# Designs tried in a protein design run: peptides against a protein of PDB entry 1BH9. Part 15

Target 1, 89 residues: chain A of PDB entry 1BH9
Amino acid sequence: FSEEQLNRYEMYRRSAFPKAAIKRLIQSITGTSVSQNVVIAMSGISKVFVGEVVEEALDVCEKWGEMPPLQPKHMREAVRRLKSKGQIP

## One batch from the design tools (peptide)

Design b1_p17_2_s3 (made by RFdiffusion4, then SolubleMPNN; from b1_p17_2, 7 letters changed)
Fold by OpenDDE base, seed 4:
Structure b1_p17_2_s3 (fold): chain B 89 residues (1-89), chain A 17 residues (1-17)
Amino acid sequence: as target 1 above (89 residues)
Amino acid sequence: DELEEALRELEEHLASL
């Protein structure tokens, strides 16, 4: 890890979705109450998903010969590529 | 929708653990 990479990883590691917000979001989608375990699971899955998108976006940025920080165009291209790879629906 | 179905199934599976 470079210092910058380590800092980004640390920020990612410390980041988390508020449980109450996730619970409300899931319940809005399902139309019913959900358990704490589901909230925990979905929070983790969501964090991993975001992490994978960001990782792909960083790769896009590098492949385009551009410098950080990530821009919306990198995120859009990342999503396109992940869809193409079948990594996201 | 598909997400709703997935979440429902997840709930059911987690509840059975």
Scores: peptide ipSAE 0.145, ipTM 0.774, DockQ to the pose 0.039
Fold by OpenDDE base, seed 2:
Parts: C-alpha cells; sequence; structure tokens
Structure b1_p17_2_s3 (fold): chain B 89 residues (1-89), chain A 17 residues (1-17)
C-alpha cells in the first residue's frame, strides 16, 4: 500500500453519514418513519457501497491513464462496470 | 421503488431480531 492509499483508507474509515440526514432520506423514500436500527443498518450499507463505487472509479481512472481527482466520467463508468459485474442493481 | 421495497424488507428483518 502506498501512503496515499493508506491515507484514503483512513479518511474513509473516519467518514460517516449523519444519522438525521440518513433518517430523512430513508423516510423521503418510504414515506414512513424508520427506526434507529434501520438508520444504523442503512448507514453502514451505504458507506460500504460508496467505498466500493469509489474504489472502482479509482481503478477506472488508473486504467484510463488519468490522475485524480475523480471526475463524473470515472464515477459513471464505475457504476456501469459494477452493474455489469452484478455488484449493484 | 426497488429501493423502497428493499428498505421495507430490511425494516422487517430488523424488527424480527
Amino acid sequence: as target 1 above (89 residues)
Amino acid sequence: DELEEALRELEEHLASL
């Protein structure tokens, strides 16, 4: 692992979604109030999901011979690839 | 819609714990 990779991991590890924001987002979708446990679960799943997408996007960026920061085109391609792999719906 | 269904299922599973 490079120092850059380690630093990114540390930033990822320390990142978190605000519970209130996640709760509001979920409730905006479901139309009903959700429990604290649902918020916790969805927060965790979402964090993992974002991490996987970003990792794929970084791989795309590298394979295209480009340098960070990530651009929308990298994110779009990452999502496309993950869908192709069946890793996201 | 699919996400809403997934969230509903998750809630049901969590409630059963």
Scores: peptide ipSAE 0.153, ipTM 0.775, DockQ to the pose 0.040
Fold by OpenDDE base, seed 3:
Formats: structure tokens, sequence, C-alpha cells
Structure b1_p17_2_s3 (fold): chain B 89 residues (1-89), chain A 17 residues (1-17)
């Protein structure tokens, strides 16, 4: 784990989900309205998940000797690796 | 739908707090 990897990871970690969009997404799935607390909780869970995937993708990018921005191939490889590690189902 | 069920359970848990 390098400082460069850490810095790139931190940039992605500082991103946020639009509250309204998350609320609409949840409601589209459940078919009912959800509270602000549900949106906050789900946003937090989603952020952790996305953060783990992005971190792995950045690591893949670095190990392949490539530079940002991340590409779909990095994300696909990241998901594969995380599944292999049992970090995501 | 597994996600729908999970979200429902989460909402029920949050509402019980």
Amino acid sequence: as target 1 above (89 residues)
Amino acid sequence: DELEEALRELEEHLASL
C-alpha cells in the first residue's frame, strides 16, 4: 500500500451520494416511501461497499502499471478479486 | 426480491429504535 494509492483512495472516499437519488432508488425497489434515516443508513452502507470496490480497483490499476482514471476493466477485475477473497458475495 | 426484503427489514429495525 503506497502513499499514491492512499491519496487516490481518499479522493474517491470523499465522494457522496445524492440523497434524493438514493431515496428514489430505494422507493423504486420497495414500492413505498422511506424515511430520511433509511436513506442515510442505506447511503452509508452503499458508500462502504463502493469504497471497497474502488480501493481494490485502484490497486488493480496500479499493479497493472496504469494511471487514473479508472476504467471498466479495473472495476471488473476488482469485483472478481473481492469475490475471490470473500469480501463481497 | 432479496433486496426489497432486506430494505424492509432495515426499515423495521430503524423504526423500532
Scores: peptide ipSAE 0.135, ipTM 0.766, DockQ to the pose 0.039
Fold by OpenDDE base, seed 1:
Structure b1_p17_2_s3 (fold): chain B 89 residues (1-89), chain A 17 residues (1-17)
Amino acid sequence: as target 1 above (89 residues)
Amino acid sequence: DELEEALRELEEHLASL
C-alpha cells in the first residue's frame, strides 16, 4: 500500500454506521425487532459494500486520469460497472 | 420481500451460532 492508500484504509476502518440507525432501518423493513448481532452483521455488510463501491470508484477515477476527491460521476460509473460484473444487484 | 426474507434467515442463523 502507498501512504495514501493506507490513510484511506485507516479512515475506512474507523468509519461506522450508528447502530441505532441500522437497527431502525432493518426493523422498518422486517416489521419486527432484530437482535444486536443482526445489527452488527448488517453494519459490517454495509461497510463492506460501501468499501467495494468506493474501491471501484477510485479505479474509475484513475482510469479517467482524474485525481481525488471522488465525485458523483465516479460513484455512478462504479455502480454501473459493479452491476455489470454481477457484484451488486 | 426478498430482503425481508434474507434478514429473517440471517437472524435465525446468527441466533444459532
Scores: peptide ipSAE 0.133, ipTM 0.764, DockQ to the pose 0.039

Design b1_p17_2_s4 (made by RFdiffusion4, then SolubleMPNN; from b1_p17_2, 9 letters changed)
Fold by OpenDDE base, seed 5:
Structure b1_p17_2_s4 (fold): chain B 89 residues (1-89), chain A 17 residues (1-17)
Amino acid sequence: as target 1 above (89 residues)
Amino acid sequence: SEREAALAELEAHLASL
């Protein structure tokens, strides 16, 4: 890894979604209460998902000959590409 | 395992959507 890649990895590793927010969000969708374990599992899946989208967005940014920080247009294009590849729903 | 139980519970909720 380059220094920049390592730095991004460390920032990603240290990032986390607040449990309370995730719990409320899940419950707003499911209509029922969820356990702490479900919150933990969903938080982990969500983190991986965000990581994959950001990685694709960085690739988009690079392929467009642009420099970070990422902009909304990179994120939108990343989602389109991941959907077209069948990597996300 | 704890992980399997958590996933099963999540799957049950998602199946009810």
Scores: peptide ipSAE 0.050, ipTM 0.676, DockQ to the pose 0.034
Fold by OpenDDE base, seed 3:
Structure b1_p17_2_s4 (fold): chain B 89 residues (1-89), chain A 17 residues (1-17)
Amino acid sequence: as target 1 above (89 residues)
Amino acid sequence: SEREAALAELEAHLASL
């Protein structure tokens, strides 16, 4: 890892979604109550997903010859590219 | 990997819904 990559990874590892908010969000979609374990699992995969999108967005920003901070346009393009690669549905 | 572990855990719990 570069120092920058290492720092991002450390920040990523330390980050977490609020369980209550995630639970409410899932339940709003499923229409039923979900267990704590489901919340933990969904939080985990969501964290991975966000990390992948952010890394792709940083790559987009660089390839466009632009500098951070990331903007909505970078995030939108990142999602498009990840879909094209089959990495997200 | 973290991604693989997260997916496996998610699949296991979603199957129990």
Scores: peptide ipSAE 0.050, ipTM 0.657, DockQ to the pose 0.033
Fold by OpenDDE base, seed 2:
Structure b1_p17_2_s4 (fold): chain B 89 residues (1-89), chain A 17 residues (1-17)
Amino acid sequence: as target 1 above (89 residues)
Amino acid sequence: SEREAALAELEAHLASL
């Protein structure tokens, strides 16, 4: 990792989804209560997912010859590319 | 609503994880 990449990783590592909010979000989707273990598991999976999308967006930004911070156009293109690769439905 | 659309989209993504 470059120093910049390391710094981004550390910021990512320190980020967290608040459990209560995630629980409410999941329950809004499922229409029923979920266990604490489900919240923990989903939080972990979601963090990985967000990380993958952001990583792709950073790659897009770089390939377009642009500099951070990421913009909505980078995120949209990242999602498009990930869909094309079959990484997201 | 926009919230419902966002939740539906999220549900689709979560289902694939």
Scores: peptide ipSAE 0.021, ipTM 0.515, DockQ to the pose 0.080
Fold by OpenDDE base, seed 1:
Structure b1_p17_2_s4 (fold): chain B 89 residues (1-89), chain A 17 residues (1-17)
Amino acid sequence: as target 1 above (89 residues)
Amino acid sequence: SEREAALAELEAHLASL
């Protein structure tokens, strides 16, 4: 692993979705209240998902011969590729 | 599923960038 990869991992590790926002999102979908453990679990799943998208976007950036930071075009292309691979709906 | 719905919502936000 490069220092850059390590730094990205550290930033990823430290990042988190606000619990209140996740709770509201889940409850908007389920139509009922959810437990703290559900919020924690879904926060984790969401974080992993974002990490996967960012990883794909970095691959796109590299394949296009471009340098970080990531731009919206990289994120859009990453989502398209992940959908084509069946890794996201 | 709820997981799929949550992922779809997050995907939609990312795709809008």
Scores: peptide ipSAE 0.026, ipTM 0.553, DockQ to the pose 0.101

## One batch from the design tools (peptide)

Design b1_p18_1 (made by RFdiffusion4)
Fold by OpenDDE base, seed 1:
Structure b1_p18_1 (fold): chain B 89 residues (1-89), chain A 18 residues (1-18)
Amino acid sequence: as target 1 above (89 residues)
Amino acid sequence: DLTVAEDMTTLMEELTET
């Protein structure tokens, strides 16, 4: 990894969804309370998902010959590509 | 939590051990 990549990874590593928010969201879907482990798992999956989208967006940005920061157009294209690849619904 | 993703990975590992 380049220094820039490491810096981005560090920022990614330090970011997280609030457990309470994740818990409430899950409960709104399931209609019942969920365990701490479920919240942890879903929080992690969500973080990984965001990471994958951002990674694809960075690739789009690079392929378009542009530089960070990412813009909405990169994110939109990233989602389209990931859907096309079957990586996200 | 700074290590939510790591915690998820650990949890999944533990679950697959059973």
Scores: peptide ipSAE 0.028, ipTM 0.600, DockQ to the pose 0.040
Fold by OpenDDE base, seed 4:
Structure b1_p18_1 (fold): chain B 89 residues (1-89), chain A 18 residues (1-18)
Amino acid sequence: as target 1 above (89 residues)
Amino acid sequence: DLTVAEDMTTLMEELTET
């Protein structure tokens, strides 16, 4: 890890979706109450998903010969590439 | 500090053992 990579990793590590918000969102979709374990699982999956998109976006940025910070165009291209790879629907 | 992702992993491990 470079210093910049460590800083990004630390920020990623400290980031999290608020459990209450996730719970409300899931319940809005399912139409019923969900357990704490479901909220934890979904929060984790969501964080991993965001991490994978950002990782791909960083790769896009580098391959385009551009410098950080990430821009919306990098995120859009990342999603396109991940779809092409079958990593996301 | 534990990450949410780590919590999810731990939870999944517990569920697979059940």
Scores: peptide ipSAE 0.029, ipTM 0.603, DockQ to the pose 0.040
Fold by OpenDDE base, seed 5:
Structure b1_p18_1 (fold): chain B 89 residues (1-89), chain A 18 residues (1-18)
Amino acid sequence: as target 1 above (89 residues)
Amino acid sequence: DLTVAEDMTTLMEELTET
């Protein structure tokens, strides 16, 4: 555990997806209405997923000898690495 | 303050207990 990790955690903790937006997105895919519990579950899973991608992207940025803010190239490489590690499909 | 992730955790705990 480091101070940098703490700072990232605080920013992550304070962020959240708007429930209404998540509900609309899910319904655009399912073609039918979804319950509040489904929205809560999917919102949480989505937040965890984004957190994992961002964490990997920050690692990529550091390994490339670059500094934040993150750029699209870091995010693309992060996704590639997570797929390679089997952490995402 | 509660976060979406915390809400999910609470929900999952309730679902696994029932």
Scores: peptide ipSAE 0.029, ipTM 0.606, DockQ to the pose 0.039
Fold by OpenDDE base, seed 3:
Structure b1_p18_1 (fold): chain B 89 residues (1-89), chain A 18 residues (1-18)
Amino acid sequence: as target 1 above (89 residues)
Amino acid sequence: DLTVAEDMTTLMEELTET
């Protein structure tokens, strides 16, 4: 691993969604209260999802010969590619 | 501090034991 890759990994590892915010978001969709375990599970899978999208977006940025920071166009293209690969619905 | 992902892993381990 390069130093840059290691730094990105460390930043990702340290990141987390605020539980209270996730709980409110889920409840706004479900229309009822949810358990702590549901919040934990949903937060975890969401972090994995975001990580995969960002990784793909960074690859897009590099392939287009551009440098960070990521822009909306990179994120949109990343989602398109992941959908094409069947990695996201 | 533990991240949410780490909490999820712990939760999954507990659920698989029941």
Scores: peptide ipSAE 0.027, ipTM 0.599, DockQ to the pose 0.038

Design b1_p18_1_s1 (made by RFdiffusion4, then SolubleMPNN; from b1_p18_1, 8 letters changed)
Fold by OpenDDE base, seed 5:
Structure b1_p18_1_s1 (fold): chain B 89 residues (1-89), chain A 18 residues (1-18)
Amino acid sequence: as target 1 above (89 residues)
Amino acid sequence: ELVVAEDAVRLMEELVAA
């Protein structure tokens, strides 16, 4: 990895969604209380999902011959491509 | 690129251990 790539990964690695916020969000969707393990699982899945989208967006940015920071257009295209690949619904 | 798969595995292992 380049220094820039390493720095981005470290920022990602150290990031986390607040458990309380995730719990509230899940419960707003399910209509029932959820266990701590469900919150942990969903938090992890969410982090992985964000990471995959950002990684795809960085690829888009590079393929378009553009430089960081990522822009909304990169994120939108990333989501489109991931859907096309069947990586996300 | 991010090593997403490794992070996912670690998270799953932590979940199983909890």
Scores: peptide ipSAE 0.022, ipTM 0.528, DockQ to the pose 0.054
Fold by OpenDDE base, seed 3:
Structure b1_p18_1_s1 (fold): chain B 89 residues (1-89), chain A 18 residues (1-18)
Amino acid sequence: as target 1 above (89 residues)
Amino acid sequence: ELVVAEDAVRLMEELVAA
């Protein structure tokens, strides 16, 4: 536990994806309109996914002996590692 | 991340039940 970790977690908890943006994104992929429940579910899943990637990226940054803020290279490496662990497709 | 994960599970349950 650290104050920095707690602060990051609190900021994460307060963050949210706009429903309209998520709806548009899904519809751009599916080609059809989606229900409100689908938007809600996808919003929640997306937030968890982003959180897991960011957490892994922070670990990457630390392991590389670098300091925040996170850079694109950390995010890319995080995704690679999560895929190798079978945590994401 | 546990709290957020729990929320996501609840949302999925609501979707399935709807």
Scores: peptide ipSAE 0.021, ipTM 0.539, DockQ to the pose 0.047
Fold by OpenDDE base, seed 4:
Structure b1_p18_1_s1 (fold): chain B 89 residues (1-89), chain A 18 residues (1-18)
Amino acid sequence: as target 1 above (89 residues)
Amino acid sequence: ELVVAEDAVRLMEELVAA
């Protein structure tokens, strides 16, 4: 890891979706209350998903010969590529 | 941490399978 990569990883590691927000979101979809474990699981999955998108976006940025920080165009292209790879619907 | 997030994914898989 470069220092920059390490810093990004630390920021990612420390980031988290608010449990209350996730709980409300899930319940808005399911129409019923959900357990803490479900909230934790969904929060983790969401974090992993964001991480995968960012990782792909960094790859896009590099392949385009561009430098950080990531821009919306990188994120959009990342999503497009992940869809083409079948990694996201 | 990422490891915790991965564990959360596994937990979800177990919950869905149950």
Scores: peptide ipSAE 0.029, ipTM 0.568, DockQ to the pose 0.046
Fold by OpenDDE base, seed 1:
Structure b1_p18_1_s1 (fold): chain B 89 residues (1-89), chain A 18 residues (1-18)
Amino acid sequence: as target 1 above (89 residues)
Amino acid sequence: ELVVAEDAVRLMEELVAA
């Protein structure tokens, strides 16, 4: 990893969704209470998903010859590409 | 990232099995 890549990874690693918010969101959908483990699992999966999208967006940004910060157009293109690759629905 | 993914998968498997 380059220093810049490492810095991005560290920021990503330290980021997290608020557990209470995730719990409330899940409960609003299921209509029933969920365990802490469910919240942790869903939070982790969601974080991985976001990470994959951001990583793809950074690649898009680079391929377009542009510099950070990421813009909505990069995120939109990333999602399109990931869908095309079958990596996300 | 890899660690997070592995933990998420592990926990999900445990939840499904329970």
Scores: peptide ipSAE 0.029, ipTM 0.560, DockQ to the pose 0.043

Design b1_p18_1_s2 (made by RFdiffusion4, then SolubleMPNN; from b1_p18_1, 8 letters changed)
Fold by OpenDDE base, seed 4:
Structure b1_p18_1_s2 (fold): chain B 89 residues (1-89), chain A 18 residues (1-18)
Amino acid sequence: as target 1 above (89 residues)
Amino acid sequence: ELVVAEDEVRLMEELVAA
């Protein structure tokens, strides 16, 4: 890891979706209450999903010979690539 | 590299073990 990569990695590690917010969001969609474990599971899945998109975007940025920070164009291309790989619907 | 929080890891392991 470069220093910048390490910093981003550390920030990712520290990041987490607020459980209360996730719970409210899920309940607004499902129309019923959800357990703590469901909130935890969905939070983890969401973090992994975001992480994979960002990781792909960083790869796109590098492949294009560009430097961080990520721009919307990198994120858009990342989504396209992940779709083509079948990693996201 | 992706790292999920320990809380999520614990739950995932429990789900796999079930």
Scores: peptide ipSAE 0.032, ipTM 0.591, DockQ to the pose 0.044
Fold by OpenDDE base, seed 2:
Structure b1_p18_1_s2 (fold): chain B 89 residues (1-89), chain A 18 residues (1-18)
Amino acid sequence: as target 1 above (89 residues)
Amino acid sequence: ELVVAEDEVRLMEELVAA
């Protein structure tokens, strides 16, 4: 790992969705109150999802011979590729 | 490798084991 990659990894590890925000979002969809465990589970799944998309986007950026920061076009292409791989719906 | 918070990991493991 390069220093940049390591730093990005550490930033990712320390990042988290605010539980209150996730709870509100879920409840806006379900229409009912959700348990703490549901919030934790959804938070984790969401973090993994975002991480995988960003990782794919960085790969796209590199393959296109471009440099960070990521742009919307990289994110869009990443999503397309992940869908084609069946990694996301 | 992607890493999630400790409590999230623990919960996920419990859910998978259930």
Scores: peptide ipSAE 0.052, ipTM 0.619, DockQ to the pose 0.045
Fold by OpenDDE base, seed 1:
Structure b1_p18_1_s2 (fold): chain B 89 residues (1-89), chain A 18 residues (1-18)
Amino acid sequence: as target 1 above (89 residues)
Amino acid sequence: ELVVAEDEVRLMEELVAA
């Protein structure tokens, strides 16, 4: 990793969705209470999903010969590519 | 490389140990 890559890695690693918000969101959909472990699992899945999109967007940015920060056009292209690969709906 | 948060890592470790 370069220093820049390490910084992005650390920011991603430490980032997390607020547990209370995730819990409320899940319960609004299920109509019933959920356990702490379910909240943790769903939070993790959500983070991984965001990570996959960002990773693809960084690849797009690099392939287009551009430099960070990521722009909406990179994110849009990343989503299109991931859909075509069947990695996201 | 994708990395899960600390709480998720702890949960996974507990599940593996069970």
Scores: peptide ipSAE 0.028, ipTM 0.582, DockQ to the pose 0.043
Fold by OpenDDE base, seed 3:
Structure b1_p18_1_s2 (fold): chain B 89 residues (1-89), chain A 18 residues (1-18)
Amino acid sequence: as target 1 above (89 residues)
Amino acid sequence: ELVVAEDEVRLMEELVAA
C-alpha cells in the first residue's frame, strides 16, 4: 500500500452510517419497526456498496487525468462501469 | 480492500455460522 492508499483505507475503516438514520430510512420504506441486527446488516451492505463506488470513482478520476475531490461525473461513470462489470445490480 | 465495522463483521460471522 502507498501512503495515500493506506490513508483512504483507514478513513474508510473508521467510517460508519449513523444507526438511527439507517433505522429511520429502513422504517420509512418498510412501514414497520426493524431490529438492531437488520440495521447492522443493512449498514454493512451499504458501506460496502459506497466503498466500491468510491473506489471505482477514484479510478475513473485518475484515468481521466483529474485530481480529487470526486465530482458527480466520476460517481455516475463509476456506477455505469460497476453495472457493466456485474459488480452491482 | 474493503473493511466493515466491527459490529457488521460479528453479525456476518453469526449469520454464516447459523
Scores: peptide ipSAE 0.045, ipTM 0.607, DockQ to the pose 0.043

Design b1_p18_1_s3 (made by RFdiffusion4, then SolubleMPNN; from b1_p18_1, 10 letters changed)
Fold by OpenDDE base, seed 4:
Structure b1_p18_1_s3 (fold): chain B 89 residues (1-89), chain A 18 residues (1-18)
Amino acid sequence: as target 1 above (89 residues)
Amino acid sequence: ELVVAQDFERLMRELVAL
């Protein structure tokens, strides 16, 4: 990894969704209370999902001959590509 | 992909261990 890639990975690794916010969000969707383990699982899955989208968006940015920071167009294209690959619904 | 997958596997192991 380049220093930039390492720094990005460290920022990603240290990032987390607030548990209370995730709990409230899930409960707003399900209409029922959820366990702490469900919050942990959903937080992890969500972080992985964001990581995959960002990684694909960085690849899009590079393939288009552009430089970071990522723009909304890179994120939109990343989602389209991940859908076409069957990596996301 | 590989790094993210490794993080996912780690998180899943931690979750199962709870």
Scores: peptide ipSAE 0.025, ipTM 0.543, DockQ to the pose 0.051
Fold by OpenDDE base, seed 1:
Structure b1_p18_1_s3 (fold): chain B 89 residues (1-89), chain A 18 residues (1-18)
Amino acid sequence: as target 1 above (89 residues)
Amino acid sequence: ELVVAQDFERLMRELVAL
């Protein structure tokens, strides 16, 4: 890792979705109560998904010869590429 | 990819241990 990559990873690692919000969201979809472990699992999966999109967007930004911060165009292209690779639906 | 995979594996280990 470069120092910049390490700093981005540390910020990502410390980030989290609010458990109460995730719980409410899941329950609104399922129509039933969910356990704390389900909330933890879904929060983790969601965080990993965001990480994959951001990592792909950083690669797009670099390949286009542009500098951070990431822009909406990088995020849109990242999602397109991940879909084409079959990494996301 | 590698860093995200490592974070996922850590989270899964923590979840299984609960």
Scores: peptide ipSAE 0.024, ipTM 0.549, DockQ to the pose 0.053
Fold by OpenDDE base, seed 2:
Structure b1_p18_1_s3 (fold): chain B 89 residues (1-89), chain A 18 residues (1-18)
Amino acid sequence: as target 1 above (89 residues)
Amino acid sequence: ELVVAQDFERLMRELVAL
């Protein structure tokens, strides 16, 4: 890994979704209250999901011969590729 | 991919331990 990749990973590792925001989001979808453990689980899954999308987007950016920061076009292409690979619905 | 997978496994271990 490059120093840039390490720094990105460190920033990613330290990042977290606020529990209250995740709870509100889940409840907006389910229409009911959820337990703290569900919020923790969903927060973790969401963090991993974002990490995978960002990693794919960085690969897209590199393959297109472009440099960071990531642009919406990289994120859209990343999602398309992950869907085509069956990694996301 | 590998780094994210490791994070997932770590998080899953933490969840199971709760």
Scores: peptide ipSAE 0.025, ipTM 0.537, DockQ to the pose 0.052
Fold by OpenDDE base, seed 3:
Structure b1_p18_1_s3 (fold): chain B 89 residues (1-89), chain A 18 residues (1-18)
Amino acid sequence: as target 1 above (89 residues)
Amino acid sequence: ELVVAQDFERLMRELVAL
C-alpha cells in the first residue's frame, strides 16, 4: 500500500453513517419499523457502496488528468460508469 | 477495489455472526 492508500483506508474505516439517520431513512421507504440488525446491515452495505463509488470517481479523476479533491462531476461520471459496467442498477 | 472488497467481506462475516 502507498501512504495515500493507507490514509484513505484509515479514513474509510473510521467513517460511519449515523444509525438513527439510516433507521429513519429505511422506515421512510418501507413504512414500517426495522430491527437494529437491519440498520447495521444496511449501514455496512451503504458504506461499501459509497466506497465503490469513491474508488471509481478517483479513477475518473485520474483518467481525466485531474487531481483530488473529488468534484460532483467525478461522482456523476463514476455512477454512470458503474451503471454501464452493470456494477450498480 | 481490493480495500472495499476486504471491508465488504469483513462486514459480511460480522453480519453473519450476529
Scores: peptide ipSAE 0.026, ipTM 0.541, DockQ to the pose 0.053

Design b1_p18_1_s4 (made by RFdiffusion4, then SolubleMPNN; from b1_p18_1, 8 letters changed)
Fold by OpenDDE base, seed 1:
Structure b1_p18_1_s4 (fold): chain B 89 residues (1-89), chain A 18 residues (1-18)
Amino acid sequence: as target 1 above (89 residues)
Amino acid sequence: ELVVAEDFVRLMEELVAA
C-alpha cells in the first residue's frame, strides 16, 4: 500500500454498519427474526460490498484524471462497471 | 487494493470460532 492507500484502508477498517440497522433490514426482508451471527455475517458482506464499490470508484476517479474525494459520478460509473463485469447483480 | 477479501476471511473465521 501507498501511504494514501493505507490511510483509506484504515478508515475503511474502522467503519461499520450499526448492528441494529442491519438486523432490522434483514428482518424486513426475511419476515422473521435473525440471530446475532447472521447480523455479523451480513454486516461483513455488506462492508466487503462497499469496499469493492469504493475501490472501483477510486479506479474510475483515477482513470478520469481526477482526485479524491469521490463524487456521485464516480460511484455511479463504478456500479455500472461492476455490473458489466458480473461482480454485482 | 484494500485487501477486502482478507478482511472478510478473517471476519468469517472469527465468526465460526465464536
Scores: peptide ipSAE 0.025, ipTM 0.533, DockQ to the pose 0.053
Fold by OpenDDE base, seed 3:
Structure b1_p18_1_s4 (fold): chain B 89 residues (1-89), chain A 18 residues (1-18)
Amino acid sequence: as target 1 above (89 residues)
Amino acid sequence: ELVVAEDFVRLMEELVAA
């Protein structure tokens, strides 16, 4: 790993979604209350997903010769590329 | 540097809204 890659990884590790926000989001979709364990599991899965999308977006930003912070266009292109790779549906 | 979770949420909201 380069120092830059390691720095991004550490920042990623320290980031997190609040449980209350995840719970509200899930309940808005399911229409019913969810257990704490479901919130924990979904939080972990979401963290992994966020890391993969953001890493791809940073790669897009770099390949386009642009500098952070990320913009919606980087996120959109990242999603397109990840879909193309079969990494996300 | 990597964007924090709150920034990701904001970016995703903008993505969906666009």
Scores: peptide ipSAE 0.021, ipTM 0.543, DockQ to the pose 0.253
Fold by OpenDDE base, seed 2:
Structure b1_p18_1_s4 (fold): chain B 89 residues (1-89), chain A 18 residues (1-18)
Amino acid sequence: as target 1 above (89 residues)
Amino acid sequence: ELVVAEDFVRLMEELVAA
C-alpha cells in the first residue's frame, strides 16, 4: 500500500454523492418519490461501484504503461474487464 | 486496494440501526 494509494483511499473515503442529487436521479428512474433510506442505500452502492471501476481503470492504465489522469479508454476497458469477471452486469 | 466493500457494510449497518 503505497503513499499514493493511501492518499487516494483517503480521498475516496471523504467523497460522497449529494443526497439531493441521488434522490433526483432515483426518482427520475422510478417515477415516484423515494424514502431517505433508499437514498442512503443507493448512495452506498453507487460509491462502491465507482470505487471498483476507478480501481480497475487504474490497473488498466498501469498495465498499458501509461500514467494518470485516467482517460475514457481506461474507464471503458475497466468496465469491460469487470463485466468479464462478473463484477458488474 | 480501496476496501470499498467494508465501507458499504458499515453504511448498511448504520442504515439498519437507524
Scores: peptide ipSAE 0.026, ipTM 0.533, DockQ to the pose 0.051
Fold by OpenDDE base, seed 4:
Structure b1_p18_1_s4 (fold): chain B 89 residues (1-89), chain A 18 residues (1-18)
Amino acid sequence: as target 1 above (89 residues)
Amino acid sequence: ELVVAEDFVRLMEELVAA
């Protein structure tokens, strides 16, 4: 892939949700404390989810004949498409 | 492009190993 794609991928790889924030969020929902492994798992799943949405949004942007950076309309359309594909409930 | 599936597998492997 292109240098731009590589840079974007590297940025994605280095990104992560703050563990403390994820832990607090989960605990606010479950009403009980959660283990470190649960936080790690949920953080990973969340990152994957965001990655899938962004990838779809990039595809939308390209298919619409537009150029980066991504705009809210790309993200909204991406979510719509992923729902139609059954990737998002 | 983002190789999401591979990243997820890696994360799960790390979790299982922990």
Scores: peptide ipSAE 0.026, ipTM 0.543, DockQ to the pose 0.054

